# Designs tried in a protein design run: peptides against a protein of PDB entry 3T7K. Part 83

Target 1, 248 residues: chain A of PDB entry 3T7K
Amino acid sequence: KAEKILARFNELPNYDLKAVCTGCFHDGFNEVDIEILNQLGIKIFDNIKETDKLNCIFAPKILRTEKFLKSLSFEPLKFALKPEFIIDLLKQIHSKKDKLSQININLFDYEINGINESIISKTKLPTKVFERANIRCINLVNDIPGGVDTIGSVLKAHGIEKINVLRSKKCTFEDIIPNDVSKQENGGIFKYVLIVTKASQVKKFTKLINDRDKNETILIVEWNWCVESIFHLNVDFTSKKNVLYQKK

## One batch from the design tools (peptide; made by RFdiffusion4, then SolubleMPNN)

Design b2_p16_3_s3 (from b2_p16_3 with V3L E5K L6K N11K)
Fold by OpenDDE base, seed 2:
Structure b2_p16_3_s3 (fold): chain B 248 residues (1-248), chain A 16 residues (1-16)
Amino acid sequence: as target 1 above (248 residues)
Amino acid sequence: SELEKKAKETKDVELP
């Protein structure tokens, strides 16, 4: 069926998109539309898997969904597109207007607001955002909203290798893992990195660390610090926003 | 259109 619909076009574009959707197309597409999209080089996947070599996300705007946050870790993210791209494309293809010899839909006209070329270019870097920031091992409190598994999965996608989950009420100093990173000459490496939810945790962890390891560097942040770092694909250590405690 | 309705269908949860 799709071949007959597409036969009216002299030339078909190959968009070469391997995409996931978030905030749109939850129920997917009909069989004919999936086949049409596939013939145009647009493959849509239900879930993110590294093996699929995903390069695109469809979303109406920047979202704080797991899929959107992980899409910024694609290697590279080639396109972040509004769902209107698919709508306009399929509308043009299904249109009975006589003389459409070509599909005239430009991907660049459908960019998600706030995902610009400067963000896209950073996804071409050989390293992940937290890897570039010398953050490989973190401590995460077990009461984090969104859950440790989801939050941890997003953080791992962005270059955090090890996530230690702290039972905030019962943890001791021995439960806190160091950020095991080789000393770089020019970068503030924090020996202890923690993501916490409340001021009482800041007080507890700063005391535990300072009582046992007095001269060590500590970074305690909120989850929003990680989100902002992901959305910018850059860690700004000069910003105090979402930083609860910092000892250099 | 049906396509425009589908484009707005979402169940994805935003993280806090």
Scores: peptide ipSAE 0.574, ipTM 0.953, DockQ to the pose 0.944
Fold by OpenDDE base, seed 3:
Structure b2_p16_3_s3 (fold): chain B 248 residues (1-248), chain A 16 residues (1-16)
Amino acid sequence: as target 1 above (248 residues)
Amino acid sequence: SELEKKAKETKDVELP
């Protein structure tokens, strides 16, 4: 069926998209539309796997979904597109108007607002955002909304190698892991990096660390600090936004 | 359209 539908076009574009969808197309496409999209070089995957070499995301806007946050770790993210791209494309293809010799859909007309060339360019960097910030090992509280597995998976996609889950009520100083990074001259390296949810946790962890390792550097942030860093593909150490405690 | 309905179908949860 797809071949017969596409046979009316003299030339077919190859969009070369390997994509996931978030906030749209949850129930997927019918078989004919999947075949059409495949013939146009558009492959849609249900889940993110590194082996699939994903380069595109479909979403109506910037979202705080696991898929959207992870898409900013693609190498590179070539396109972040609104679902209207697929809608308009399929509408044009299914249109019975004989005179369409070519598919006239430009990818650039469907960019997600706020994902600009500056963001896309940063996905071409050889390093991940937290790797560039010298954050390899973090401590994450076990009561984090969204769950430690999901949050941890997003953080790992962005270059955090080790996530230590802290039982906030029972943890001791010995349960806190250091951020094991070699002293680089030009980067504020924090020995202890923690993601917490409550002011009581800040008080607890700052006391535990300062009582046992008084001279060490500490960064305690909210999950929003990580999200903002991901959305900008940059860690801004000059900003106090979402920073709960900082000791240099 | 049916396609426009599909485009709005989502079960993805935004993280807090």
Scores: peptide ipSAE 0.571, ipTM 0.953, DockQ to the pose 0.951
Fold by OpenDDE base, seed 5:
Structure b2_p16_3_s3 (fold): chain B 248 residues (1-248), chain A 16 residues (1-16)
Amino acid sequence: as target 1 above (248 residues)
Amino acid sequence: SELEKKAKETKDVELP
């Protein structure tokens, strides 16, 4: 059926998109539309898998969804597009009135507001955002909103290798893992990196660390510190925003 | 259109 619909076009574009959707198209597409999209080089996946080599996200705007946050870790994220791209494309294809010999939809007209070329360019870097920041091993409190699995999955997508989940009420110093990064010449490395939710946790962990491992470097942040770092694809260590405790 | 309705369908949860 898709072939018959597309036969009216002399040339078909190949958009070369491997995409996920967030905040749009939750129920997916009908079989014919999926086939049409596939013939145009647009493959939509339900979930993010590294093996799929995803390069695109569809979303109405910047979202704090797992999919959107992870899309910024694609290698590269080639396009971040509004769902209107698919709508306009399929509308044009299904139009019986248009004697169109060609499909005239430009990807660049559908860019998500706030995902500019500066952000896209950073996804072409050989390293992930937290890797560039010398953060490989973190401690995450078990009572984090959104859950440790989801939060952990996002952090791993962005270069965190090891996530240690802390039982905030019961943990001891021995439960806290160091950030095992070789001293690079030009970067401040924090020996202990923690993501916490409460001021009481800051007090607890700072005491535990300072009492047992005196004079070590500590970074304690809230989840929003990670989110901001992801959205900018850069860690700004000069900012105190979302930093709860820092010892250099 | 049906497509425009589908484009607005979402159940993705924003993280806190």
Scores: peptide ipSAE 0.573, ipTM 0.953, DockQ to the pose 0.947
Fold by OpenDDE base, seed 1:
Structure b2_p16_3_s3 (fold): chain B 248 residues (1-248), chain A 16 residues (1-16)
Amino acid sequence: as target 1 above (248 residues)
Amino acid sequence: SELEKKAKETKDVELP
């Protein structure tokens, strides 16, 4: 059926998109539309898998969804597109009135606001954002909104190798893991990195660390610090935004 | 259109 619909076009574009959707198309497409999209080189996947070599996300805007945050870890993210791309494309293809010999839909007209070439270019870097920031091992409180699994999965996609989940009420100093990064000379490495939700946790962990491992470097942040770092694909250590405690 | 309705269908939860 898709072939018959597409037969009216002399040339078909190959968009070469391997995409996930977030904030749009939750119920997916009909079989014919999926076949059409596939013939145009647009493959839509339900979930993010590294093996699929995803290069695109569809979303109406920048979202704090797991899929959107992980899409910024694609290697590279080639396109972040509004759902209107698919809508306009399928509308044009299904239109019987338009004597269009070709599909006239440009990907660049459908870019998500705020995902610019500066962001896209950073997805071409050989390293992940937290890897570049020398953050490999973190401590995450178990009461983190969104859950440790989801948050942890996003952080791992962005170069965190080890996530230690802290039971905030019961943890001791021995439960806190160091950020085991080889000391590069450039002094920007925190020995202890923690993501916390409450001021009481800041007080607890700072005390535990300072009492047992005096003079070590500590970074305690909110989840929003990670989100901002992901959205910018850069860790700004000069910013105090979402930093709850810092000891250099 | 049905496509425009589908484009607005979302159940993805934004992380806090």
Scores: peptide ipSAE 0.572, ipTM 0.953, DockQ to the pose 0.954

Design b2_p16_3_s4 (from b2_p16_3 with V3I E5K L6K N11K)
Fold by OpenDDE base, seed 1:
Formats: sequence, structure tokens, C-alpha cells
Structure b2_p16_3_s4 (fold): chain B 248 residues (1-248), chain A 16 residues (1-16)
Amino acid sequence: as target 1 above (248 residues)
Amino acid sequence: SEIEKKAKETKDVELP
């Protein structure tokens, strides 16, 4: 059926998109539309798998969804597109009135606001954002909103190798893992990195660390610190935004 | 259109 619909076009574009959707098309597409999209080189996946070599996300705007946050870890993210791309494309294809010999839809006209070439260019870097920041091992409180699995999965996609889940009420100093990064000479490495939700946790962990491992470097942040770092694909250590405690 | 309705279908949860 898709072939018959597309037969009216002399040339078909190959968009070469391997995409996920977030904040749009949750219930997917009809069979004909999926087949049409596939013939145009647009493959839509339900879930993010590294093996699929995803290069695109569809979303109405920047979202704090797991899929959106992980899409910024694609290698590279080639396109972040509004759902209007698919809408306009399928409308044009299904239109019987338009004597269009070709599909005239440009990907660049459908970019998500705030995902610019500066962000896209950073997805071409050989390293992940937290890897570049020398953050490999973190401590995450078990009461983190969104859940440790989801949050942890996003963080791992962005270069965190080890996530230690802390039972905030019961943990001791021995439960806190160091950020085991080989000391590069440039002094920006925190020995202890923690993501916390409450001021009481800051007080607890700072005390535990300072009492047992005096003079070590500590970074305690909110989840929003990670989100901002992901959205910018850069860790700004000069910013105090979402930093709850820092000891250099 | 049907496709415009589908485009608005979302159940993805934004992380806090």
C-alpha cells in the first residue's frame, strides 16, 4: 500500500533517520505510515538501544524525559526534530491534490528550539559529558525522585561508569565510594561526588566524609545539576547553580 | 487530522 502511495513521486528522499519519539506519537503510527517512513529512510524505534545506532529524536520541545536526556548521548545526535516534520511529510505524501513530483520537506526547518549546532557538535565528541568532567563514580541517594534505575540509566548513558546507591538513613562513611579517576594534573577532580535530594543529606554526608577523610574534595549536587550538564553537554564547575556543597 | 492527533499523544514522564 505504501509503495502505491509513493509511486506518484519520481524521487524519494532518504532521510537516514534512526529515531525515537518522546512527548509525541506515543501510540505509534499506522502500518501504512510506518511503511512510508521506512521507505523514506525514517526508522522509528520504541526504545533506546545502543545497537540501533540512533541518531535522531522527535519531540515537541526540550523535555526532561529519559529518552530526551539519553538522546543527547547519541553518537552523534544528528537531528532533534519536532513532530511537525512527520506531520507535514505524511500530509504531503497523502495529499492527492498536490501535483508534487518530489517531497519538499527539509529536516532543518523542524529543529527543536534550543537544540542548536553547538549542542549537536558536542555529541560528535569522542567522550561523554561526565567523562570529560572526570566524573566516573558517583553516589546517588536511594530516595531520588524518578528512581535510581532511571536516573542511573541516564547518567550511565552520559559517561558515569559506576553508580553507588546510598541508603540515606542508614549509610556510613564506608558506604560512600570515591570517584576513582586517575589524578590528572589539572586539579578539577572531586574525590567524592554525590547526588542528593535534601539539605539533611548534605549535612550527613559532609560530616561523614570530613570526619573520616579530612581535606578531600567533595561535590554534592542536585539532580538538576546533572540535567543542566546534559542539556548543555558541558559541566560548568564555575556555576553554583544546583550545587549544594563544594569543597575544592 | 489523524496524524496531528497522534503527534499529541504522550505518556512519557518528565524526570523531576
Scores: peptide ipSAE 0.615, ipTM 0.963, DockQ to the pose 0.953
Fold by OpenDDE base, seed 2:
Parts: structure tokens; C-alpha cells; sequence
Structure b2_p16_3_s4 (fold): chain B 248 residues (1-248), chain A 16 residues (1-16)
């Protein structure tokens, strides 16, 4: 069926998209539309897997969904597109207007607001955002909203190798892991990096660390610090936003 | 259109 519909076009574009959707197309597409999209080089996947070499996300806007946050870790993210791309494409293809010899849909006209070329270019870097920031091992409190598994999965996608989950009420100093990174000459490496949810945790962890490891560097942040770092694909250590405690 | 309706279908949860 798709071949017959597409036969009216003299030339078909190959968009070369391997995509996931978030905030749109939750129930997927009909069989004919899937076949059409596939013939145009648009493959849509239900879930993110590294093996699929995903390069695109469809979303109506910047979202704080797991899929959207992880899409910024694609290697590279070539396109972040509004669902209107698919809408307009399929509308043009299904249109009975006689003389459409070509599909005239440009990917660049459908960019998600706030995902610009400066963000896209950073996804071409050989390193992940937290890797570039010398953050390899972190401590995460077990009461984090969204859950440790989802939050941890997003953080791992962005270059954090080890997530240590702290049982906030019962943890001791020995439960806190160091950020095991080789000393770089020009970068503030924090020995202890923690993501916490409340001021009482800041007070507890700062005391535990300072009592046992007095001169060490500490970074305690909110989850929003990580989100902002992901959305910018850059860690700004000069910003105090979402930083609860910092000892250089 | 049907495709416009599908484009609005979402169940994805935004993280806090």
C-alpha cells in the first residue's frame, strides 16, 4: 500500500532518521504510515537502546522526560524535531493534489525551540557532559523524586559511570564513594559529588565528610543542576544555581 | 486529521 502511495513521486528523500518520540505519538502510527516513514528513511523506535544508533527525537518542546534527557546523549543527536514534521510529511504524501513531483519538507524548519546548533554540535563531541566535567562517580540519595533507577539511567547516559545510592537515614561516611577521577591540572575535581533532595541531607553529608576527610572537595547539588547541565550539554561550575554546597 | 490527533497522544512523565 505504501509503495502505491509513494509511486506518484519521482524522487523520494532519504531522511536517515533513527528516532524516538516523547510527548507525542504515544500510540504509534498506523501500518501504512509506518511503511511510508520507513521508505523515507525514518525509523521510529519505542525505547532507547545504544545498539540502535539513535540520532533523532520527536517532541513538541523541550521536555524533562527520560527519553528527552537521554536523547541529548545520542552520538550525535542530528535532529530534535517537532511532531509537525511527520504531520506535514504524511499530509503531503496522502494529499491527492495532482502535481506533487517531489516531497518538499525540510528538517531544519521543524527544530524544537531551544535545541539549536550549539547544542547539536556538542553531541558530536567524543565525551559526555559529565565526563567532560570530571564527574564519574556520584552519590544519590534514595528518596530522590523520579526514582533512583530512572535518574541513575539518565545520569549514566551522560557519562556518569557509577551511581552510589545512599540510604539517607542510615548511611555513614564509609557508604559515601569518592569521585575517582585522575587529577587534571586546570579543572576543579570534586572528590565527593552528591545529589540530594533537602537541606538536612546537606548538613548530614557535609558533617560526615568534613569530620573524616577534612580538606577534601565537595559538591552537593539538586537534581535540577544535572538537568540544566544536560539541557546545555555543559557544566557551569561558576553558577550557584541548584548548588546546595560547594567546597573547592 | 487522524495524524494530528496521534501527534497529541502522550503518556510520558516529566521528571521533577
Amino acid sequence: as target 1 above (248 residues)
Amino acid sequence: SEIEKKAKETKDVELP
Scores: peptide ipSAE 0.614, ipTM 0.963, DockQ to the pose 0.942
Fold by OpenDDE base, seed 5:
Parts: C-alpha cells; structure tokens; sequence
Structure b2_p16_3_s4 (fold): chain B 248 residues (1-248), chain A 16 residues (1-16)
C-alpha cells in the first residue's frame, strides 16, 4: 500500500533518521505510515538502545523525559525535530490534491526550540559530558525522585560508568565509593561525588567523609545539577547552582 | 487529522 502511495513521486528523499519519540506519538503509527516513513529512511524505535545508533529525537519541546535526556548522548544527535515534521510529511504524501512530483519537507524547518547547533555540535565530541568533567563513579541516594534505575540509566548514557546506590539512612563511610579517575594535569577531580535529595544527607555524608578521609575533595549535588549539565552538554564547576556542598 | 491526534498522544513522564 505504501509503495502505491509513494509511486506518484519521481524521487523519494532519504532522511536517514533513526529516531525515538517523546511527548508525541505515544501510541505509534499505523502500519501504512510506518512503511511510508521507512521508505523515506525514517526509522522510529520505541526504546533507546545503543545498538540502534539513534541519531534523532522527536519532541514538541525540550522535555525532562528519560528519552529526551538520553537523546543528548546520541553519537551524534543529528536532529532534534518537532512532531510537525512527521505530520506535514505524511499530510503531503497522503494528499490527493497535490500534483507534487517531489516531497518538499526540509528537516531544518522543524528544529526543536532551544536545541541549537551549539548543542548538536557537542554531541559530536568523542567524550560524554560527565566523562569530560572527570566524573566516572558516583554515589546516588536510594530515595531520589524518579528512581535510581531511571536516573542511573540517564547518567550512564552521559558517561558515568559506576553508580553506587546509598541507603541514606543506613549507609556508613565504607558504603561510599570514590570517583576513580586518574589525576589529569588540568582538571579538578573530586574524590567523592554524591547526588542527594535532602540537607540531612549533605550533613551526614560530609561528616562521614571528613571524619574518615580528611582533606579529600567532595562534590555533593542535587539531580538538577545533572539535568542542567546534560541540557548544556557541559559541566560548569564555577556555578554554585544545584551544588549543595563542595570541598576542593 | 488522525496523524495530528497521534502527535498529541503522550504518556512519557518528565523526571522530577
């Protein structure tokens, strides 16, 4: 059926998109539309897998969804597009009135507001955002909103290799893992990096660390510190925003 | 259109 619909066009574009959707098209597409999209080089996946080599996200705007946050870790994120791209494309294709010999839809007209070329360009870097920041191993409190699995999955997508989950009420110093990064010449490395939710946790962990490992470097942040770092694809260590405790 | 309706369908949860 898709072939018959597309036969009216002399040339078909190949958009070369491997995409996920967030905040749109939750129930997916009909079979014919999926086939049409596939013939145009648009493959839409339900979930993010590294093996799929995803390069695109569809979303109405910047969202704090797992998919959107992870899309900024694509290698590269080639396009971040509004759902209107698909709408207009399929409308044009299904139009019986248009004697169109060609599909005239430009990807660049459908860019998500706030995902500019500066952000896209950073996804072409050989390293992930937290990798560039010398953050490899973190401690995450178990009571984090959104859950440790989801939060952890996002953080791993962005270059954190090891996530240690702390049972905040029961943990001891021995439960806290160091950030095992070799001292690079030009970067402040924090020996202990923690993501916490409460001021009481800051007090607890700072005491535990300072009592047992005196004079070590500590970074304690809230989840929003990570989110802001992801959305900018940069860690700003000069900012105190979302930093709860820092010892250099 | 049907496609416009589908485009508005979302159940993705924003993280806190």
Amino acid sequence: as target 1 above (248 residues)
Amino acid sequence: SEIEKKAKETKDVELP
Scores: peptide ipSAE 0.614, ipTM 0.963, DockQ to the pose 0.944
Fold by OpenDDE base, seed 3:
Structure b2_p16_3_s4 (fold): chain B 248 residues (1-248), chain A 16 residues (1-16)
Amino acid sequence: as target 1 above (248 residues)
Amino acid sequence: SEIEKKAKETKDVELP
């Protein structure tokens, strides 16, 4: 069926997209539309796997979904597109108007608002955002909304190697892991990095660390600090936004 | 259209 539908076009574009969808097309496509998209070089995957070399995301806007946050770790993210791209493309293809010799859909007309060339360019960097920030090992409280597995998976996609889950009520100083990074001259390296949810946790962890390791650097942030860092593909250490405690 | 309906279908949860 797809071949017969596409046979009316003299030339078919190859969009070379390996994509996931978030906030759209949850139930997928019909078989004919999948075949059409495949013939146009558009492959849509249900889940993110590194082996698939994904380069595109479809979403109606910037979202705080696991898929969207992870898409900013693609190497590179070539396109972040609105679902209207697929809608308009399939509408044009299914249109019975005989005179369409070519598919006239430009990818650049469907960019997600707020994902600009500056963001896309940063996905071409050889390092991940937290790797560039000298954050390799973090402590994450076990009561984090969204769950430690999902949050941890997003953080790992962005260059955090080790996530230590802290049982906030029962943890001791010995349960807190250091951020094991070599002292680089130009980077604010924090020995202890923690993601917490409550002011009581800030008080607890600052006390535990300062009582046992008084002279060490500490960064305690909210999950929103990580999200903002991901959305900008940059860690801004000058900003106090979403920073709960900082000791240099 | 059917494709426009499908485009609005989502079960993805935004993280807090």
Scores: peptide ipSAE 0.613, ipTM 0.963, DockQ to the pose 0.953

Design b2_p16_4_s1 (from b2_p16_4, 6 letters changed)
Fold by OpenDDE base, seed 1:
Structure b2_p16_4_s1 (fold): chain B 248 residues (1-248), chain A 16 residues (1-16)
Amino acid sequence: as target 1 above (248 residues)
Amino acid sequence: MYDIDVNHPKDPQLPD
């Protein structure tokens, strides 16, 4: 059926998209449309796997979903597109009225607002955002909204190697892991990096660390600090936004 | 997981 539909076109584009969708296409696609998209070099995956070499995200706008956040870790993210790309493409293909010899849909017309070339270019860097920031080991409180698995998965996609989950009520100093990064002479490396949700946790962890390791560097942030770092593909250590405690 | 719109932080997002 897809072949018959596409036979009316003299030439088919090859978009070369390996994509996931977030915040759109909840009902999926019918088999014919999937086949049509496949013939156009558009493959849509249900989940993110590194082996699939994903290069595209479909979303109506910038989202804080797991898929969207992880898409910024693609190597590279080639395109961040609005779902209207697929909608208009399929509409054009299914249209009997327009004797179009060619599919005329330009990917660049469907870019997600706020994902610019600067962001896309950073996805071509050989390192991940937190790797560049010398953050390899973090402490994550167990009561984080979204759950430690999802949050941890996003952080790992962006270069965090080790995530230590802290039981906030029972945690001792011995439960807190250091960020084992070789001291670069000029880089603000924090020995302890923590993601927390409550002011009481800030008080607790600062006390625990300062009582046992008084002279060490500490960074305590909200999840939003990580999100902003991901959206910019850069960690700004000069910003106090979403930083709950910092000791240099 | 309840995701929050980055553009509208008070607005709930639909799940993936």
Scores: peptide ipSAE 0.028, ipTM 0.629, DockQ to the pose 0.104; fails the geometry check
Fold by OpenDDE base, seed 4:
Structure b2_p16_4_s1 (fold): chain B 248 residues (1-248), chain A 16 residues (1-16)
Amino acid sequence: as target 1 above (248 residues)
Amino acid sequence: MYDIDVNHPKDPQLPD
């Protein structure tokens, strides 16, 4: 069926998209449309797997979903597109009235607002955002909204190797792990990096660390600090936004 | 499959 539908076009584009969707297409696609998309070099996956070499995200806008945040870790993310790309594409293909001998859909017309070439270009870097920032081991409070598994998975996708989950009410200094990274010449390394949810946790962890390791560097941030870092694919250590405590 | 907004566990799951 798909072949018959596509036979009316003299030339078919190959978009070379391996994509996931978030915030759109919850009902999926019918079998014919999936096959059409496949013939156009568009493959949509249900979940993110490294083996699939995903290069595209479909979303209506910038979202704070696991899929969207992880898409910015793709190697590279080639396109971040609005669902209207697929909608318009399928509409053109199914249109019997269009005397179109060629599919005229430009991917660049469907870019997600706020995901520009500057962001896309950073996904071509050989390192992940937190790796570049010398953040490899973090402490995460167990009561974080979204859950430690989801948050942890996103952070790992962006170069954090080890996530230590802290039980905020019961943790001691010994439960806090150091950010074990080799000193690079030009980068301030925080020995302790923590993601927390409330001010009481800041007070607790700063006390625990300072009482035992009074001269050590500490970075305590909110989840939003991580999100902003991901959205920009850059950690800005000059910004105090979403930083709850910093000791250099 | 629904994706979860990581802001809050009670946030509405967004459609995939």
Scores: peptide ipSAE 0.021, ipTM 0.602, DockQ to the pose 0.129
Fold by OpenDDE base, seed 5:
Structure b2_p16_4_s1 (fold): chain B 248 residues (1-248), chain A 16 residues (1-16)
Amino acid sequence: as target 1 above (248 residues)
Amino acid sequence: MYDIDVNHPKDPQLPD
């Protein structure tokens, strides 16, 4: 069926998109449209897998979803597109009225607002954002909104190697892992990095660490600190935004 | 799990 529909076009573009969708296309696509998209070099995946070499995300806008946050870790993210790209493309293809011998849709007309070339260019870097920031091992409280699995998965996609989940009410100093970074790159290295949700946790963890390891560096942040770092593909250690406690 | 759009925080929470 797709071949018959596409036969009216003399030349078919190859968009070379390997994409996931977030905040759009909840009902998916019919089989014919999937086949059409595939013939145009557009492959849509349900989930993010490294093996698929994803290079595109469809979303109506910048979102804080797992898929969107992870898309910024693609190597590279080539395109961040509005769903209207697919909608308009399929409309054009299914249109009986248009004697169009060619599909005339430009990807650049459908860029997600706020994902600029600067952000896209950073996805071409050989390192991940937290890797560049010398954050490899973190402590994450178990009561984090979104759940430790989702949050952890996003953080891992962005270069965090080890996520230690802390049971906030029961944890001791011995449960807190150090950020084991052997290479002192030019950035500030924090021995203890923690993502917390409550001020009470800040008080608890600062006390535990300072009582046992008084001279060590500590960074305690909110999840929003991570999100902002991901959206900028850069960690700004000069910013106090979303930093709950810092000891240099 | 629901997440909120960063550009429009008043928008309905979206599933992950």
Scores: peptide ipSAE 0.030, ipTM 0.627, DockQ to the pose 0.119; fails the geometry check
Fold by OpenDDE base, seed 2:
Structure b2_p16_4_s1 (fold): chain B 248 residues (1-248), chain A 16 residues (1-16)
Amino acid sequence: as target 1 above (248 residues)
Amino acid sequence: MYDIDVNHPKDPQLPD
């Protein structure tokens, strides 16, 4: 059926997209449209798997969903596109209009606002954003909105190797793990990195660490610090935005 | 499948 529909075109593009969708296409695609998209080199996956070598995300805008955040860890993310790309593409293909020589849809016309070439280019780097920032091991409070699994999964996608979940009400100093990064001679490495939700947690963890490991570096941030870092694919240690406590 | 916005627990699950 898809072949018959596509036969009206003399030439078909190969978009070479391996994509996930977020904030769009909740009802999925029918089998014919999936086949059409596949013939155009567009494969849409339900979930992110590293083995699929995903290179594209469809979303109406920048979102803070797991899929969107993880898409910025693709190697590389080639395109971040609005769903209108697919909509217009399928519309053109299903059009009863005369035999078209080519599909006239440019991917660049459908870029998600705020995901520019600078961001895309950073996804080509051999390292992940938190890896570049010398953040390997973090402590995450168990009461974090979104859940530790989702947040942890996003963080891991972006280069954090170890996530230690802290039971904020019951944790002791011994429960806090150090950021085990080999000391770069000239780089400010934080020994303790924590993602927290409440000021009370900041006070607690700061006290616990300072009482037991007085001279060590501490970074306590909100989830938004991570999100901003992901959206920029860069950690700005000069910014105090979303930093709750910092000891250098 | 719904993608969860990790902003806030009250954030609606966005359709995947």
Scores: peptide ipSAE 0.044, ipTM 0.661, DockQ to the pose 0.127; fails the geometry check

